Peptides against a protein of PDB entry 4N78. Designs and how they scored, part 69

Target 1, 186 residues: chain A of PDB entry 4N78
Amino acid sequence: HFQVICRLLGYQGIAVVMEELLKVVKSLLQGTILQYVKTLMEVMPKICRLPRHEYGSPGILEFFHHQLKDIVEYAELKTVCFQNLREVGNAILFCLLIEQSLSLEEVCDLLHAAPFQNILPRVHVKEGERLDAKMKRLESKYAPLHLVPLIERLGTPQQIAIAREGDLLTKERLCCGLSMFEVILT
Target 2, 155 residues: chain B of PDB entry 4N78
Amino acid sequence: MAELQMLLEEEIPGGRRALFDSYTNLERVADYCENNYIQSADKQRALEETKAYTTQSLASVAYLINTLANNVLQMLDIQASQLRRMESSINHISQTVDIHKEKVARREIGILTTNKNTSRTHKIIAPANLERPVRYIRKPIDYTILDDIGHGVKW

## One batch from the design tools (peptide; aimed at target 1 C176, target 2 R107)

Design b2_p26_1_s1 (made by RFdiffusion4, then SolubleMPNN; from b2_p26_1, 14 letters changed)
Fold by OpenDDE base, seed 5:
Structure b2_p26_1_s1 (fold): chain B 186 residues (1-186), chain C 155 residues (1-155), chain A 26 residues (1-26)
Amino acid sequence: as target 1 above (186 residues)
Amino acid sequence: as target 2 above (155 residues)
Amino acid sequence: MPLTFIDSSDEALDQVLAESQAELAA
């Protein structure tokens, strides 16, 4: 699904969605969540000491339950605050998955374009074969597929310009060094 | 452009007129042949003359038709070529627009991106003193120690 | 009055006939 979304939205659509999600997240964090956190801080016991281990796990649990009773009984915490946190979490996950899906698509595009852009994979050399010779042979084999040089040779100046721009756009992908998710986390 | 214009304005209309004129001329020739045949004492000669005129007339008409047809075909070829050029131009514009849109889109999404932090793997400096791997002796966890813990039915 | 028909060369007629035959054969 995320792959399809990425394909449908493209860079522009993804950008718009991400921007809006960031706005939503910001709104949730600075608004409702912040308010609840402030409230929780107010009701938080000022002194919460670790009970003695001698009380055992049940006693310790009861102790904390008692101290945090007001927080635990705060119904809105579960219904509103946790929901907002879920929404934030979902937004983060959504962004992550979109980025991953986009990266996969970009990688696929790069791989598909590679033969046309003189980007050749390193050939596995069997023992005894010269890597250089194989690479040269491979380069020669795919040389006719090099789009930009081909168009430079046969095309009009306008076509050449378009081809170069297209080549550049194909090579320069987000997955090559950019992360959206890191921006979201900051 | 000039050739197409010439074809459209001069050659093709001219060819059509020529065919029309030829029609009129053919009627005159027919009348002539008929009259000549009627008036001639030598019917055989008159017939041969008529045959000659008929052949000539057919040849002339055929030529006119062929010329006109070729001119029309040439006109169509020129027009087709013009259309192809226009198509190419439109495609070029379309591609330019698409590239522009893509660039804009990339700029927009680019604003939402940062450089991937290559986590400098902190060189885990191996401590100089390789503590001898303490042979992990798997002491079997004696779970019997837990047998007395809980309300389990002692069988 | 000798009706001066356009001197359609026999070659033109032959060409037209040949083309027509080719078109009919195609």
Scores: peptide ipSAE 0.012, ipTM 0.706, DockQ to the pose 0.008
OpenDDE base, seeds 1, 2, 3, 4: peptide ipSAE 0.011, 0.014, 0.000, 0.010; ipTM 0.701, 0.705, 0.703, 0.708; seeds 1, 2, 3 fail the geometry check

Design b2_p26_1_s2 (made by RFdiffusion4, then SolubleMPNN; from b2_p26_1, 15 letters changed)
Fold by OpenDDE base, seed 3:
Structure b2_p26_1_s2 (fold): chain B 186 residues (1-186), chain C 155 residues (1-155), chain A 26 residues (1-26)
Amino acid sequence: as target 1 above (186 residues)
Amino acid sequence: as target 2 above (155 residues)
Amino acid sequence: MPLTFIDSSDEELDQVMKESQAELAA
């Protein structure tokens, strides 16, 4: 699904969605969540010591339940605060998955374009074959597919310009060195 | 442009008119030949004359058709060339716009990105014990492992 | 390779569009 979303939205659509999500997250964090956190801090026991282990797990649980009674009974925490936290969490996950999906699409594009851009994979050399000779053969085989040189030879100046720009845009992808998710986390 | 205009406005219409006129003329020639044959004392001569007129008429019509056809073909070639040029121009504009849109889109998304911190790959300190490079035995990728992933048909 | 997001200014597009329109009109 995320791959489809990436294909449909493209860079433009993804950017818009990400910006809006960031706004929503910011609003949730600075608004409702912050207010609840402040309230929770006020009602939080000032001194909460670890109960003795001799009380066992049930006794320890009861101790903490008693200490946190005011928090547990705060109905709005469950209905509003936790919901907002879920929304923030979902937004973060969405951004992560979009970035991952986009990276996959970009890698695919790079791989598909590679033969046309004189980007040849390192060929596995069998024992006894020279890597250089094999690479040279591969280069010669795909030389006619090199788009930019072909257009430079046969095309108009305008076509050449477009081909060069297209080549550059094809080579430059986010996956090569940029991360959106890191920005979201800051 | 002048050539196309001449073809469209003068040569082709003129050729069509000429063909139409030739039809009328052929009818007149036929009538003449018939009457000449009936009235002539020398039927052989009249027949030879009719043959001559027929040949001439056919040649004339053939010439008119050929000329008109060539003019139409020439017109079509010029129009096709114009269309190709127009198409090329439109394509160029379209590509330019697409490139621009892509650049804008990339800028927008770029604002939402940061450089990937290439975590300094810790120098793979070669473990002191050089484990013998396990010869990468290219095990054929068993794609059956993927049979349970997605809508793959279990064979 | 640093991804050079080419800041294509709206002005450059406008110029290219004008030039292209001029070529179509010619």
Scores: peptide ipSAE 0.015, ipTM 0.722, DockQ to the pose 0.327
OpenDDE base, seeds 1, 2, 4, 5: peptide ipSAE 0.005, 0.007, 0.005, 0.013; ipTM 0.690, 0.702, 0.699, 0.720; seeds 1, 5 fail the geometry check

Design b2_p26_1_s3 (made by RFdiffusion4, then SolubleMPNN; from b2_p26_1, 15 letters changed)
Fold by OpenDDE base, seed 5:
Structure b2_p26_1_s3 (fold): chain B 186 residues (1-186), chain C 155 residues (1-155), chain A 26 residues (1-26)
Amino acid sequence: as target 1 above (186 residues)
Amino acid sequence: as target 2 above (155 residues)
Amino acid sequence: MPLTFIDSSDEELDKVMAESLAELAA
């Protein structure tokens, strides 16, 4: 599903969705969540000392339950605050999954374009074969597919410009060094 | 451009007029041949003359049609070439627009991106000694080791 | 400036691309 979304929305659509999600998250964090956190801080016991271990696990649990009774019984915490936190969490996950899916699509595009852009994968060298020789052979094999040099040789100045720009756009993908998810986490 | 204009404005219309005139002339020739055949005492000679005129007329019409057809074909070739050039130009514009749109889209998404911190994850240099995967032999936890640790009831 | 474009001359880009290509080839 996320792959399809990425294909459908493209860079622009993804950007718009991410921006809107960020706005929503910001609104949730600065609005409702902040208010609830403030309220929780107010009702939080000012002094919560660790009970003696001698009370055992049940006694310790009961102690904390009693100390936090007002928080635990705060109905709005469960219904509103946790829901908002869930929404934030979902937004984060959505962003992560979109980025991952986009990265996969981009990598696929890069792989498809690679033979045309003189980007050759590192070939597995079997024992006894020289890497250089194999790479040279591979380069020779794909040399006729190099689009930009071909157009530079045969094309008009306008075609050359378009080819270069297209080549650059094909090479420059987000997956190569950019992260949206890291921005969302900051 | 001049050649196409000449074809459109002069050669093709001229050829069409010539064909029309030829039709009128053919009608006159036919009338002549008919009258000549009726009036001639030597019907065989009249027939031969008619045959000659018919052949000549057919040849002339064939020539006119051929000339006109060639001119039309030439016109179409020129127009086809113009269309191809126009198509090429449109394609270039379209590609330019697409590239621009892509750049804009990338700028928009780029605002939402940061450089990936390639955390130099220290390549966990696999220790040279691949410790043989010690087959996890589930050794039962010998709890007797704890028998000496604690104030348990000495039976 | 928003990094809208990755400089293809960046060694890091090449490395990332190589790694990504390797992952897809596996």
Scores: peptide ipSAE 0.006, ipTM 0.691, DockQ to the pose 0.062
OpenDDE base, seeds 1, 2, 3, 4: peptide ipSAE 0.000, 0.007, 0.000, 0.005; ipTM 0.686, 0.692, 0.690, 0.693; seeds 1, 2, 4 fail the geometry check

Design b2_p26_1_s4 (made by RFdiffusion4, then SolubleMPNN; from b2_p26_1, 14 letters changed)
Fold by OpenDDE base, seed 5:
Structure b2_p26_1_s4 (fold): chain B 186 residues (1-186), chain C 155 residues (1-155), chain A 26 residues (1-26)
Amino acid sequence: as target 1 above (186 residues)
Amino acid sequence: as target 2 above (155 residues)
Amino acid sequence: MPLTFIDASDDALDEVMEQSLRELAE
């Protein structure tokens, strides 16, 4: 699903969705969640010491239950605050999955374009074969597919310009060095 | 443009008219040949004359048709060439627009990106001294330390 | 090059023409 979304939206659509999600997250964090956190901080016991281990796990649990009784009984915490936190979490996960899916699509695009851009994979050399000779053979094999040089030779000035720009755009991808998710976490 | 216009406005219509006129002329020639053959005392001569006229007429019509056909073909070739040029221009514009849109889109998404921090995986230096797992001695939690913190109802 | 109409077609045409002319003359 995320791959399809990435293909459908493209860079522009993804950007718009991400921006809107960031706005939503910001609104949730700075609004409702912040208010609840402040309230919780106010009602939080100022001094909460660890009970003696001698009371055992049940006694310790009862102690904390008693200390946090007011918080646990705060009905809005479960219904509103936790829901908002889920929404934030979902938004973060959505962004992560979109970025991952986009990266996969970009890598695929790069791989598909590679033969046309004189980007050749390293060939596995069997014992006794010279890597250089194999690479040269490979280069020669794919040389006619090099789009920019081909257009530079046969195309109009306008076509050459478009080809160069297209080549640049094809080579430059987000996955090569940029992260959206890091910005979101920021 | 001038050539196409000439073909459309002059040559092709002219050729069509010529063919139409030729039809009328052929009818006249046919009538003549028929009458000439009937009235002539020398049937052989009349026949030879008819053959000559027939050959000439056929050649004339063939020439007219060929000329017209060539003009039509030439017209179509010119038009096809114009269409190809137009298509090329449209494609160029389309590609330019697409590139521009892509650049804009990339700028927009670029604002939402930062450089990937290659976090140097700090070699988790295994602490040299494997601190012997200090046997977790469960010290009983002394809850008496909490006796002073709660508003316990001192009965 | 004069379209050398194949001699056979000319003879056939001549025959047809002659026949047609004869029929017209009947």
Scores: peptide ipSAE 0.013, ipTM 0.683, DockQ to the pose 0.006
OpenDDE base, seeds 1, 2, 3, 4: peptide ipSAE 0.008, 0.006, 0.007, 0.009; ipTM 0.685, 0.686, 0.686, 0.690

Design b2_p26_2 (made by RFdiffusion4)
Pose (drawn by RFdiffusion4):
Structure b2_p26_2 (pose): chain A 186 residues (1-186), chain B 155 residues (1-155), chain P 26 residues (1-26)
Amino acid sequence: as target 1 above (186 residues)
Amino acid sequence: as target 2 above (155 residues)
Amino acid sequence: SEEELIEHILEKNKESTIKFYEELLE
């Protein structure tokens, strides 16, 4: 699903959705969640020690039950507090997962562009062979496929300018050195 | 474009009217051959001149049509090339707009991004100078090696 | 081979991608 969502939205669609999800998270954190956090903070026990081991685990469980009774009995703890937090969590997961799908989408695009952009994989080296001497030879084999230099050789200035722009857009993808989840959290 | 204007404004309309002139002039020439036969004292001579005019009328109508047909074809060939050049220009404009819309979309997502500081190195990196193997040499105990450290006491 | 190609593509385009998006943001 995320793969399809990435393809249909594109960069502009994904960006707007992320910007809108930030507004939703802001609305919830500074809104209903904040209201309930302030309310439950007062219902909270002002102080709460951690009992020594001596008291034993069953006595510690009893102690935490009494100290946190008002939290455990709070009627809207699930239907509201947990619900709102779940929505915020899902919004964060969407941003993370959608970025991962985009990264996979970009790397596949780049793999197909490599033949037309003079990008060769490492070649096997037998005895008496140097990659330096061989990679250059392989580059000659795929020389007719190098798009930009061919158009600069036979193309019109208009075709050349359009080729340069398209070549730049093809080789520059977010997965080459950019990320978003960090900015989302910040 | 100059050849097209010449075809559309003069040569086609002109060659066309030259055809209409043939329409009117030939009906005169048909009457003249009938009159020249009637006045003629020599019926065989007047028939041979009618035949001459018939053959000439045929050669003329075929020539006028051929000339006009070549002009119409040249006009269509030129117009076909115009569409060919126009489509090429429209395609470039389209490619240019596509590049622009993409730049706008990338700019929009670029706001939500930062550099991912990732690098690549080796699993093991040996030091520039490996530790020299130091030979063992016996030397006596020396109770004076600490004399210069702090407030020593020499003996 | 594909993994090596991907690493090579990413290393080749890393600095230029950063500069390209910095320019778009200007």

Design b2_p26_2_s1 (made by RFdiffusion4, then SolubleMPNN; from b2_p26_2, 12 letters changed)
Fold by OpenDDE base, seed 3:
Structure b2_p26_2_s1 (fold): chain B 186 residues (1-186), chain C 155 residues (1-155), chain A 26 residues (1-26)
Amino acid sequence: as target 1 above (186 residues)
Amino acid sequence: as target 2 above (155 residues)
Amino acid sequence: STKDLIERIIEKYRESTIEYFKSLLE
């Protein structure tokens, strides 16, 4: 479904959505979550040592439950703070999945455009074939499909300019070296 | 443009008028030929004269029709050419606008991007919504960078 | 006279015919 979202929104729509999500995340983190964290810090036990391993898992759990009793009993923490944290988490995941989906779409576009842009796929050489000969054959095969050179030869100056710009836009994709998710994490 | 205008305003209307006038004139010629044949003592001569006028009239009408047809065809060709030029211009503008829109979109999304080779920051910090220049990668396409993308992703 | 009219019509047709043939040679 993220692929469909990417297709529907395009670069513009994705940018808008991500910007709004970032605003929401920022608001949640700097506002509500921060306030709850501060409150939690105030009620946190001053000294909470790791219990002895001899108590076993149940005993350790009871120990921490007792130490964090005031936190656990704070109803607003569960109803508001944890929900906000969930929202932040969902927003982050959404951004990640959108980026991944977008990258896939971009790769598909690049692959489809490759024959027209003098980009040859990796050639698997069969036994007994020379790589150079096969590459030359492929180059010759796809040479008529090279769009920009073709338009440069046959097109108007305006068409040439558009073709070059289109070619550049086709080649320059986010998946080639850019990450949105990394920005979110910084 | 001048040629098209001349065709539309002068040549084609003129040709239509000429053809209409020819119709009325042909009727008069026919009447004359009939009367001439009836009144002439030499019927053979009158017949030959009628044949001559008929041939001439047909030739004239054929010429008028041909001229008019050619002018109409020429007009249509010019108009078609103009439409093609207009279409080309519109397409050029449309493509330019599309490219511009794409650049704008990429600029906007580009603000939200960084180089993948940049060290990951461990701390989630809300990025400042600062306008950043669009970054373009002009390196050869390496599809291997996406080998890990999509693994475990829900669609 | 009707005769004069016919003569003028004939002349017009002659001219048209000549022009037609000239156009074929161009």
Scores: peptide ipSAE 0.021, ipTM 0.562, DockQ to the pose 0.005
OpenDDE base, seeds 1, 2, 4, 5: peptide ipSAE 0.019, 0.018, 0.006, 0.009; ipTM 0.591, 0.586, 0.581, 0.586; seeds 2, 4 fail the geometry check

Design b2_p26_2_s2 (made by RFdiffusion4, then SolubleMPNN; from b2_p26_2, 13 letters changed)
Fold by OpenDDE base, seed 3:
Structure b2_p26_2_s2 (fold): chain B 186 residues (1-186), chain C 155 residues (1-155), chain A 26 residues (1-26)
Amino acid sequence: as target 1 above (186 residues)
Amino acid sequence: as target 2 above (155 residues)
Amino acid sequence: STADLIERIIERYRESTIEYFKKLLE
């Protein structure tokens, strides 16, 4: 599913797909859809007031259906305009699902890397134990797993540089504070 | 590099030549021992002399083989070390390239991102004046205004 | 002949030595 797509495409592939989708969406919105909307606005009933809430949802729907009946029956709206809107909707959904899937992958990566990056989970403290003492013990326990410090001690300058860059890239993920979907919605 | 070159060009070929020469010499020694044993009145002494020469010859050959083997092993170790260094260098380059590619990819996707915002609740504003329901009157719509859009039919 | 015997001994020794070193390099 979308997780597989995310894994296959990676960041670069996802970016390319998203960019192309945005172009398509923009083209649809600013082109065909906009023109239809403008035209429809011209043919819209001059007076179309909100029905009273007392009519309920079915009555309100029937009212609007009656007011817009001739417009809805226009063949080009169904075949072209509504299709384009569907495509836009699908594109939006696709972007959402890709982002969600990517976020899951990123979270997994972060979780797997955490022990090696001195990122410790919150520990439950029993009664009578001090949180600070427990955290210190935990830090000491996992200190040997800290990759960057280990490589800094044992590695070549090149290895150290790569390790630091890798560490940074591992820590910096979109899920930490960035959203693609919000950009798409804008 | 100098050590490797010396091993490849001098020590190993030299050792091989020495071993070959030793082989030739052993044949001569064998011939001597055989003739000496046949001609000697004291067979026991001749035998002991043959044993001595045999022991010496075997020791010499063993030494030459061992020396040659050690030189070959040393050569291989040096070559292996060189290959490991090359591999390490290639790996470093590869990793650097991968990191760079990743950075580029992240920049590209980053352009498509914004900071996550906490969504605020949207307030729905109702119209103040509820107008009286107007009787449903069907009005004909002129579709000719849409003819310039898409594949509309002009009548 | 004595020479033949020595040659056989040398060859056996050589083969054994080579095999030994091969094993060490594994």
Scores: peptide ipSAE 0.017, ipTM 0.592, DockQ to the pose 0.006
OpenDDE base, seeds 1, 2, 4, 5: peptide ipSAE 0.249, 0.015, 0.008, 0.000; ipTM 0.731, 0.600, 0.595, 0.595; seeds 1, 2, 5 fail the geometry check

Design b2_p26_2_s3 (made by RFdiffusion4, then SolubleMPNN; from b2_p26_2, 11 letters changed)
Fold by OpenDDE base, seed 3:
Structure b2_p26_2_s3 (fold): chain B 186 residues (1-186), chain C 155 residues (1-155), chain A 26 residues (1-26)
Amino acid sequence: as target 1 above (186 residues)
Amino acid sequence: as target 2 above (155 residues)
Amino acid sequence: STEDLIELIIERYRESTIKYFESLLK
């Protein structure tokens, strides 16, 4: 599903969506959530340490529940603050999934382009075969597919320019070294 | 351009007219041959003359048709070539625009990116002092400070 | 094999990609 979204939006659409999401997240965090957090910090128990592990998970949970009982029972906290936090979480997840889907698409494109860009897989050499000879044979086999050199030989100047630009755009994909999600987390 | 114009405006229309005129002429020739055969005392000679005229007329028509056909073909070839050139130009422009749009898009999305970092593992540190169970004191909390935030009760 | 190829491609273009996008931001 996210793959379809990525295909539909492209870089431009994804950028716009991500920017808007970031704005929303920022607004939520710096606005309502921040105010709630500040207030909660003021009413937070002065001493609330991690209980002994001997109490077990249920006992620990009960302990914290008791310490925070009045806070948890605050209706507005649940209805407003927690909902906003959910929205933030959903936005983050959305960004993650979009980036992952985009990366998959880009990787697929790179894989398909590889034979045309003189990118060959590492060849496994069987016993008795020379690696160099096998690699040379492989290179010779795919040499006619090298698009840019081919167009440089046979194409018009305009075609050559377009081919070079296209090749560059094909190679320079976000998934090769960049991350949007890391920016979001910062 | 000049050649195409000549073909469209002069050669092809002229050829069509010539072919039409040849039809009229053929009718006249046929009438002549018929009358000549009827009136001639030497039927064999008249027949040979008719054959000669028929052959000549056929050759003439064949020539006119061939010339016209060649001109039409030439016209089509020129037009096809022009269309191909136009297509090429449009394609180049389109590709250039697409590349530009892609670059713009990449700039925009690039602003939202950073270099990928290697994942680092972090350890959770256990607290040094364990708190003893203390009796819970319930104190009322005043949340009125939040009344102005969201859809809370306004005073 | 495919994973290896992907890794190879990514590694090959990693530095160039970073530089390319940095250049777009200038």
Scores: peptide ipSAE 0.366, ipTM 0.776, DockQ to the pose 0.496
OpenDDE base, seeds 1, 2, 4, 5: peptide ipSAE 0.321, 0.018, 0.016, 0.304; ipTM 0.755, 0.628, 0.582, 0.753

Design b2_p26_2_s4 (made by RFdiffusion4, then SolubleMPNN; from b2_p26_2, 11 letters changed)
Fold by OpenDDE base, seed 4:
Structure b2_p26_2_s4 (fold): chain B 186 residues (1-186), chain C 155 residues (1-155), chain A 26 residues (1-26)
Amino acid sequence: as target 1 above (186 residues)
Amino acid sequence: as target 2 above (155 residues)
Amino acid sequence: SEEDLIERIIERYRESTIEYFKKLLE
């Protein structure tokens, strides 16, 4: 599903969606969640001493449960705040999945473009075959597919320009070195 | 452009008219030949004349058809060439627009991107010495002692 | 083999991509 979405939206559509999601996340974080956090801070026990280790993990947990009982029982926290947090989480997850899907698509495009861009797969040399010979043969086989050099040789100046730009656009994909998700986390 | 116009407006219509007229003429020639043969005392001569007229008429029609066909072919070639030029132009424009759109899109999405930090996944080395699970003796802990420390906000 | 190819492609274009987008945003 995400792959289809990525294909349909393209870079521009994805950008728009991501921007809107970021706005939503920001709004949720700065709005409702912040308000709840402030409220929680106000009701937090001023002195929460770590219970003595002698109580063990269960005792410590119970202690904190007791100290936070009123907070945990705060109905609005459970309903509204957690829902908003879920929404934030979903938005982040959505962004991650979109980016992953986009990356996959871009990788596929790069792979498909590779033969036309003088990028050859590594040939597995079977025993007894010279790697160099196979590589040369492969290079020779794909040499006619080198699009940009071919167009540079045979094409009009306009075609050459378009070919170069197209090649550049094909090569310069986000998956090669950029991340949107890292921006979201920042 | 002038050549195409001449072909479309003058040569081809003219050729079609000429061809049509040739059919009417052929009918007249046929009638003439038939009458001439019937009325002529020298039937052999009349027959030879008929053959000559028929040959001439057929040759003329063939010529007209050939001329018309060549003109049509020429017209089609010119039109095909024009279409190819138009297609090339449209394609160029389309590609230019697409490239531009892509660049715009890339700018937009690029704003939302940062360099991938090749963060070396620090292998979370699990600390080797898992502290032996201390057997928690469940002593009933009287938590009432903690009641004095937590001033619960009495709402 | 495909994974290796992908990695090579990515590595080859990594710096150029970063530079391209950097320039584009300028």
Scores: peptide ipSAE 0.381, ipTM 0.774, DockQ to the pose 0.566
OpenDDE base, seeds 1, 2, 3, 5: peptide ipSAE 0.311, 0.292, 0.367, 0.173; ipTM 0.750, 0.747, 0.765, 0.695; seed 2 fails the geometry check

